# Designs tried in a protein design run: peptides against a protein of PDB entry 4GMN. Part 119

Target 1, 375 residues: chain A of PDB entry 4GMN
Amino acid sequence: RYANITLLALVTLASIGTDFQETLVKGNQGSRESPISAADEEWNGFDDADGDAMDVDQKSSSGEDQEEDYEEIDVKEDDEDDDDDSITSEMQADMERVVGADGTDDGDLEDLPTLRELIQTAVPQLIRLSNLPIDSDESLTIQSHALSALNNISWTISCLEFANGENANIHNAWYPTAKKIWRKTILPILEADSADLKLATQVTSLAWAVARVLHGETPTDGNPHRKFISLYHSSKQQAGGNSNSIEEPEDPFQGLGVKCIGVVGSLAHDPAPIEVNREVGVFLVTLLRQSNNVPPAEIVEALNQLFDIYGDEELACDKEVFWKDGFLKHLEEFLPKMRTLTKGIDKRTQPELRTRADEALLNLGRFVQYKKKHA

## One batch from the design tools (peptide; made by RFdiffusion4, then SolubleMPNN)

Design b2_p16_4_s3 (from b2_p16_4, 8 letters changed)
Fold by OpenDDE base, seed 4:
Structure b2_p16_4_s3 (fold): chain B 375 residues (1-375), chain A 16 residues (1-16)
Amino acid sequence: as target 1 above (375 residues)
Amino acid sequence: SFERTVGLVHLELPAP
């Protein structure tokens, strides 16, 4: 009984996270549609061409067509308003406010009551449930659902813009909670060194979502970047041995390899220690050098992470890692390989992968040109 | 700074 109620609550919290993400994505699309300035195309008034009203005398042939009394079958459409009441009016109002909020500096979530309850009430319970002793299949199921709910909430929040002080109220409320998820949920699971690839995939997905907000301020205790790099390599060794049993996710971007790259890339952002940045940067550049044996989705993610980590010339990692370790040369040498890789992706069978690869190729060309100009 | 074109990373959250 309590387990079923807990599982239902966890599934509901996970679904709230998905619905909230979809609406944030739709709202961010609307904001990036710069109003196409309706160019005042002077609608050149259609000249009143004086076209003569031809008096066509349509003769009134009074055909007595029989009014067949079609009985209006009042099909009461029972609008079964399946009130899929999953999105409360309060959630919708919070979502509209998150998309429309000019950053009022008051770090109070008073105006975001649903998001406040998710962060302050739900997440602390999910952290508690993710830390239960695993002594039964029921405890493992509860942990998995708690991780899924934490993942969905964390991903949704990580889709908000926090640059330039945007959404500062949400950032300030989330940041201590994100650190708590990292220290209380992610680190203990990573330290347990479980051979469970499902659990490893769930915790890595959650770690990526959390690290997308914390960046280089993610707690460095126990060198988590090395654990995720090790997990990346271990996952590749297992896939090579047992070709039958790892259902590669149907979506190339949901793979454990992509998730590992996303985590370690996010952990390497400023203000990460230069040695952490270097180890991650070398890992990412090594994937590009070995691209013949790396899935295209992992190459796309590795490129995106390299652009985000090394996009700012004022950061210490630009001088001490990017230039010092000669990363530009590796990126230039990779350009022709990326063109070949991208062209090899079928637009019909893998449209998303092709689109993201075309974008990553475009950005790689621009990034190399940018770095050459700022050398 | 360099900013990449951010495509719609529809990171579909794993379905619950």
Scores: peptide ipSAE 0.203, ipTM 0.774, DockQ to the pose 0.077
Fold by OpenDDE base, seed 2:
Structure b2_p16_4_s3 (fold): chain B 375 residues (1-375), chain A 16 residues (1-16)
Amino acid sequence: as target 1 above (375 residues)
Amino acid sequence: SFERTVGLVHLELPAP
């Protein structure tokens, strides 16, 4: 009975995340497809009405400041062992870095009480449920549903714009929780070295959603980028060997390989360590060199990640990795291969993959020209 | 900086 209620709650939370994402995607489409109909409503000039300044001479009544001696209640900070359920001092310092020096937006979601309860109450319970000991098919089902709910919530939040201080309150509320998901859910599952490709796909999808917000500020402990690169290679070995058709997901972009590329790409953004950036950049460029054996969706994702990582010439990774390791030459050599690959995708059977490949090809040509201009 | 054209990535979240 309790298990069925828990499963129903988890399915409901996962559904809310999906429905909210669909609403955000439709809203973003609507905002882009809303032509700014310049309603040329002629703003008729305000006539200069001669409003007489009435000089209201209101008397300063000197109220006596009674100094009420507020007794400082010396609240003994009982050194209760700050059990690791509080925002760690590291998470707090990370928040302070994101909020900036003005410190006035503590990520209080006063105007968004439902989102606050989702982040502050529901997500911590989902983290706990994702960490249950796996001793039964029931515990495995609970973990899978908790990961699905966390994935859907995290993806939905990662679809918000956070550039230029947009949605700062949501970002600030989510950021510590995203780090908590990374540390308490993603890393332990990655370290358990499970041969379960379903679990690996769920945790990698969640990791991508989380890393799309945290970027290079994603915790680097235990070199998670290498774990995802290893998982990428392991997934390719399993797909090649067992005649168990793991039904390739009907969507090419739902594949574990694409998700691994998305995670490691996101992890390599500034302020990621230059060594992390280099290992990821070399991995991505190596996929382009080996493109004959790489699914087109993974090539599209690898290109998008390379553009996002190395799109800024002011970043240390531009000089220390992109130029130093000669990535431009590899991108130029890949350009004719990308044209062939993109033309090989049937628009009728794979319309999305073709559209995203046409876009990635266009951006590759532009990116190569941009980098040649800024050499 | 270089900004890529970002298409509408319909990431169909895997249905639960």
Scores: peptide ipSAE 0.201, ipTM 0.771, DockQ to the pose 0.076
Fold by OpenDDE base, seed 3:
Structure b2_p16_4_s3 (fold): chain B 375 residues (1-375), chain A 16 residues (1-16)
Amino acid sequence: as target 1 above (375 residues)
Amino acid sequence: SFERTVGLVHLELPAP
């Protein structure tokens, strides 16, 4: 009973995160025609626990037909008010305010009560649930659902614009909570070195969502970028050996490899330590050099991360890493390979992967020209 | 600065 209520509450919190994102995407489409690519919803199929049909041997005890007059309890069909999984009128009002408000800098969410309760009340409980001792399958299920809810909330918040002081109130409220998720949920799970690839995928997805807001201000304690690089390599070794089908997600962009690249890319942004930036930049450029053995989706993500990390010539990483380590030459040498890779993707079977690869190829050509002009 | 076109979101669907 209590477990089912906790699971239902966690599912509801995860759903609120998805619905909130869909409406943010719809709201942003009204102002700037930049197509936010559709939310890739990771459907973690509930493994139908094979209900061991206990063959209850129907011993045909011919018990006498006592016609107990079943009084038709007129079960009023309580109109199950279809709990219209619709965004509550309060959530919708909060979203309209997020899209419309020149946010006051004070980190006060007085005007955003639903988002405030989500960040201040729900997320701290989810962090607690994600840190429970795993002593049962029930505790593992609770951890998974708590991670899913944290993932969806963190991804949704990461879709807000925070550049140029936009949404500063939300950023200021989220920032300490995001650091708490990192230190209390992500780091302990990464340090436990679990062989569970499902848990590793969930924590890496959450880490990417958190790192998309914190960037180079993400806590560098214990060199988490190296842990995610190691996880990337370990995931490739396991996929090559054991045909224990963890079903590779049908979506190429939901793969653990893409998520690892997204995390380490986000961690390498300014003001990250130059050595963290260098290690990540070398990792990403090495993927491009080894592209014959790298999935196309991971190449797309690695390119996007390289463009974001090294897109500003005023940053210390431009001079100390990009130019010093000769990254431009590797990007130029990769251009003809990227053209071949992109042309090899079938538009009929993988339309999204082809579109994102065509875009990354266009951006690579533009980026190389930009860097040659700003050399 | 160099600007690219905007990126991916990774939601987990809640189990039904």
Scores: peptide ipSAE 0.225, ipTM 0.801, DockQ to the pose 0.117; fails the geometry check
Fold by OpenDDE base, seed 5:
Structure b2_p16_4_s3 (fold): chain B 375 residues (1-375), chain A 16 residues (1-16)
Amino acid sequence: as target 1 above (375 residues)
Amino acid sequence: SFERTVGLVHLELPAP
């Protein structure tokens, strides 16, 4: 009984995190409807005049159409209104406020009571549940659900804009909790060195979500970037050896390799130690050099991380790593390979992967031009 | 600074 109520509460908390993110994505899509002015390029129809009416008189053969009486099976769409009542009207009102509010700097969430209770009351309990001794299949299930709930909450919060002091109240409330998730949930699981790829994927997804907010302020204790790089390499060795399909997730971007790249990329941002930045930068550039054996989604993520890490010329990592270690040359040499890779993705079977690869290729060309201008 | 077009975020869909 208590286990089932706990699992239901964990599933509900994971659902809330998903629904929050869908709303944030929809809100951000609505702002991108800048009216692309339909330049009505009046396609001036070419007036090509010449009128030769060849009168080909082909005869009407009267084939008897047998009307096969297709019985319309009236498939009653039972509109199972799965009223997934998971989103309360209070949660929806908090979501609308988060998308529309200029953040205050005090870390006060008085105006966001559901988000406050999520961060201050629910997340500390999820951290506790993720750290239970694993002594049964029930304790493993509870840990997995607690990690999923922490993942979805952390991802949702990581979708908020925090640049220029936006959402500063939410940032200031989340920041100490994010550090607590890192130290109390992520690090202990990474140190346990479990052969469980499901657990490794869950903790890596959570680590990416947390590191997308903390960036280079993520605790560097125990060199977690090296653990995620090691996990990346270990995951590739396991996939290559057993012809038993580890079901590659249907979404190429949900793969453990992409998640590892996302974590280490996020960890390498300023003010990360220059040696952490260098080790990550060298890892990412090495993926581009070895791109013939790297999934396209991992190449897209590695490029995006390189653009984000080295996009600011005022940062110490630009001079001490990007220029010093000659990364521009590797990016220039990769441009032809990226064009070939992107063109090799079928738009019909993998439309999202193709779109993200086309964007990453465009950004790579722009980034190389930018770096040449700011050399 | 250089800003890329921001790509989509990775949710773990709850397993059905």
Scores: peptide ipSAE 0.222, ipTM 0.798, DockQ to the pose 0.091

Design b2_p16_4_s4 (from b2_p16_4, 10 letters changed)
Fold by OpenDDE base, seed 3:
Structure b2_p16_4_s4 (fold): chain B 375 residues (1-375), chain A 16 residues (1-16)
Amino acid sequence: as target 1 above (375 residues)
Amino acid sequence: SFLERVDQVRLPLPLP
């Protein structure tokens, strides 16, 4: 009974986190839609071709009249209007305030009571539940649901803009909690060195969401970037050997390899230690060199991470890693391979992957030209 | 920076 209520509450918190994220993504698209003039391309009406009624005469056969007296159970369709108001009116009002608030520098979420309760009340309980001793299938289920809820909340917060001091109140409230998730949930699970790929995928997804906010300020204790690089390599070795169909997620961007790249890329941002940046940069450039054996989605993510890490010439990593380790040559040599890779993606079967690969190819050409001008 | 000069209309990251 209590376990089922706890599981329901965790599922509800995970759902709320997803719906909040979807609404934030939709809201942020609405503000950047400069009105691209609707070019009235008159889609010419396709002519009503009079398709002939084929008269297929199939005649068969006399199955017997067993009068099974189906008692009409008058299932009153109680039209429970499941007002799946998954987002409370209070959450919607908090979301509208988050999108509109010039962030006051106070880490006080007085104006955001729902987000405050999520960060201050729910997340500490989820951290506790993710750290329960695993002694039963029930404790594994609770851990998985707690990780899912932490993932969705962390992803939602990671979709907020924090550049230029935007949402500073939310950033300041989340930052210490994100560090707690990292130290109390992510690191212990990574240190347990479990062969459970499902758990590894959940923790890596959560780690990416957390690292998208903390960037190079993510705790470097125990070299977590090396653990995620190791996990990347281990996941590739296991996929080649055991016919345990972990159904590769239908979405290429949900793969553990993409998630590992996203984590280590985020960890390598300034002010990360130069040696952490170098090890990650070398890993990412090595993926491009080995691109014939790397999924296209991982190449797209690795390129995007390289652009983010090395897009600023004022950062120490530009001189000490990018130029010193000769990354420009590897990116330039990869450009014709990326053109071939992108052209090989079918727009009909993988439209998203093709669109993201076309974008990454465009940005790679621009990035190489930028770096050549700032050499 | 490169990021400031390239209007990177990044597609939203897929939801986990």
Scores: peptide ipSAE 0.186, ipTM 0.725, DockQ to the pose 0.042
Fold by OpenDDE base, seed 1:
Structure b2_p16_4_s4 (fold): chain B 375 residues (1-375), chain A 16 residues (1-16)
Amino acid sequence: as target 1 above (375 residues)
Amino acid sequence: SFLERVDQVRLPLPLP
């Protein structure tokens, strides 16, 4: 009984996290509809053709309109209020404020009550539930649902812009909580060395969401980047051996390999230790060199991570890793392979993967040119 | 930076 209520609450929190993300995505799409300047299609004025008004004088036969009293069957449309009121008016108002906010830097969420309750009340309970002793299938189910809820909340927050001091109040409120998720949920599960690929996928997804906000300030205790690199390699070895491959997710970007790349890429950002940055950078560049055996989505993610990590020449990792370890040569040598890979993706069957690969190819060309100019 | 010059239209990753 209590477990079923807990599970229902966890499913509800996971749903709320999804609905918030969908709202943020819709809000960001609406702002990115720059009005395609309707090209002034010169409305070529259709010439005034002088069509003769034929005077057809047809007689008014007064047919007695039998008022057939159509009894208006008031079909009460039962408004099945599909109370898919999953997005409460308060949640919508919080999202509108987040999209519009010159955020205060105080870490106060006074103006964001729903988000405040998620961070301050829900997340600490989810951390507790995810870190319970596993002694039953029920405890495993609770952990899985707690991880799903933490994942969805963390992903939603990671979709907010925090550059240039945007949403600083949310960032400051989330940052200590994100570190708690990392230390109390992610690290203990990674240290348990479970062969459960489902649990590994859930934890890696959560780790990516958390690391997308913490970046190089993610706790380096126990070298988590090496654990995710090891998990990446282990996942590839298992997929090759058992014909019970976990059905490759319908979305190629939801694969465990992509998630591992996303985590380690995020962990390698400044101010990460140069040794962490180097190990991750070498891993990512090695994937590009081995691209014939790497899924296209993992290549796209690895490129995007390399651009983020090494996109700034002022950072210590540019000189100490990118240039010192000769990454530019590997990226330049990869350009023709990326063109072939991208062209091999069918736009009809995999439109998103093709779009993302076309973007990553474009950015790779630009990045190589940029780095050559600043050599 | 390179990042400041590239419209990184990262499509939001769907929630897993």
Scores: peptide ipSAE 0.184, ipTM 0.726, DockQ to the pose 0.047
Fold by OpenDDE base, seed 2:
Structure b2_p16_4_s4 (fold): chain B 375 residues (1-375), chain A 16 residues (1-16)
Amino acid sequence: as target 1 above (375 residues)
Amino acid sequence: SFLERVDQVRLPLPLP
């Protein structure tokens, strides 16, 4: 009984996270109706508008770890199907507020009660459930569903804009929780060094979602970037051997390889340690050099990560890694290969992959020009 | 930055 209720609650939380995401994507598409069709306008250079970047002095308050006694939420067996539609409606209403709100700096989600309860009440329970000892098929199922729910929640939150202090209340509420997910869920699973590719895919997806918010502030303890690079290589070795390869996801961007690239790319952003940045940057540039044996989706992701990591000349990684390790030359040498790769993608059978490759090719040309101007 | 100068029409990453 309790197991089935726990599984139902986990499935509901995972569905909730998916519906919330779909509505965020729809809401963000409504505000960013910049038509994808502007790919044909000749990019007439950067106008040098001197926008002063405001230094946001984030005072890291060292909160002491108070061991809060987790009261056991007695899940009442109230069989009322009506609660699921109500939660979905309340979440939709909270999300419509998030898309419209100039967030106050308070990590107080008083105006977003459903999101507050999701972050403060549900996520801590999901973290607990993801850390259960695996002693049965039931405990493995619970862990998988808890990871799925954490993934969907974390991804949904990672689709919010946090630049320029947007959604600061949500960011401030999520940030400590995201670090808790990293330390309590992601790291222990990565340390267990499981040969389970399903579990590895789930934890890597979750790690990417979390790292998309934390970036270089993601805890670097135990060099998790190396674990994800190792996982990337291991995933490629397994795909080559046995014809019982886990069906490659129909979506090229859902592949474990793409997820590994997304995680390590996100981990390498400022203020990541320069050596973490270097190891990731070298990994990404190496993928471009080996592009003949790399799926197009992974190349697209690797390019986007390189643009994000090295898109700012003021960052220490620009001088100490990008220029010092000669990345520009590798990007220039890759440009004709990227043109060939992109043209090889059928627009009819893989329209999304082609669109993202066309964009990444355009941005690669722009990025190479930018870096040559700022050399 | 390069990022500020590029209208990154990042297609939302499809979630699993």
Scores: peptide ipSAE 0.179, ipTM 0.723, DockQ to the pose 0.046
Fold by OpenDDE base, seed 5:
Structure b2_p16_4_s4 (fold): chain B 375 residues (1-375), chain A 16 residues (1-16)
Amino acid sequence: as target 1 above (375 residues)
Amino acid sequence: SFLERVDQVRLPLPLP
């Protein structure tokens, strides 16, 4: 009886965290015109004047226009208004305030009572529940639901902008709690070294969400980046042996490999120790070198992490790792492989993966040019 | 930085 009430409360907290994330995603998408169009307008190319116009002969092959009459399948969206009253009017009002709030520097969430109670009251209980002794299937179920709720809350908060002092009140309230999740939930589970891939996926997803806010200020005690790199390699060894047992998620970006890359990438930001940065950077560059055997989504994530980690030339990791370990050469050598990889993704069957690969390819070209100019 | 020049439209990953 108490367990069922606890499970229902955990499911409800996980759902609230998801609904908040979807609302934030929709809010951010509505304000941004397609990122492809904005990136094309401002890049006034270098006026390199040497106009040797190679006459490429326009061989006019008259291909017959087969007008394939696409019958508009009028998919009646049955608007099943599932009035899932899950989002209270107070929660919606808190979300509208979060999307528009210039953060006051005080970690006081007076104007965000739902978010305050979520961070200050709910999350400490979820941390407690995720650390219960596992002695039954019931305790394992409670841990899984507590991890799911922590994941959804942490992901939602990680979708807020914190650059330039935006949402500083939320950041300041979350930051000590995020460190507590890391030290009390994530590290103990990673140290238990369980062969449970479900638990490993849950803790890695949570670790990514937490590390997306803490970045290089994530506690480095016990070298957690090495544990996630080890988990990445272990997950690949298991996939190669049993063709039937790992349900690859339908979304390529929800894979354990992508999540491991996202965690270690986030951990490698300044002010992370240079040796942590180096080990992560070498791991990511090694994925690019081995790209023939790496899923495209993991390559996209590895590129994006490399751009974030090494996109600032004023950081110590630029000189001490990027240039010193010769990463530019590996990125240049990867450009033609990335073009082939991206072109190999079917736009019809994998539109998101293709779009994100086209973006990562564009950014790789720009990043290589940037680094050559600032060498 | 490069990051200041690339509007990093990191699409939030959908939650599972």
Scores: peptide ipSAE 0.178, ipTM 0.727, DockQ to the pose 0.048

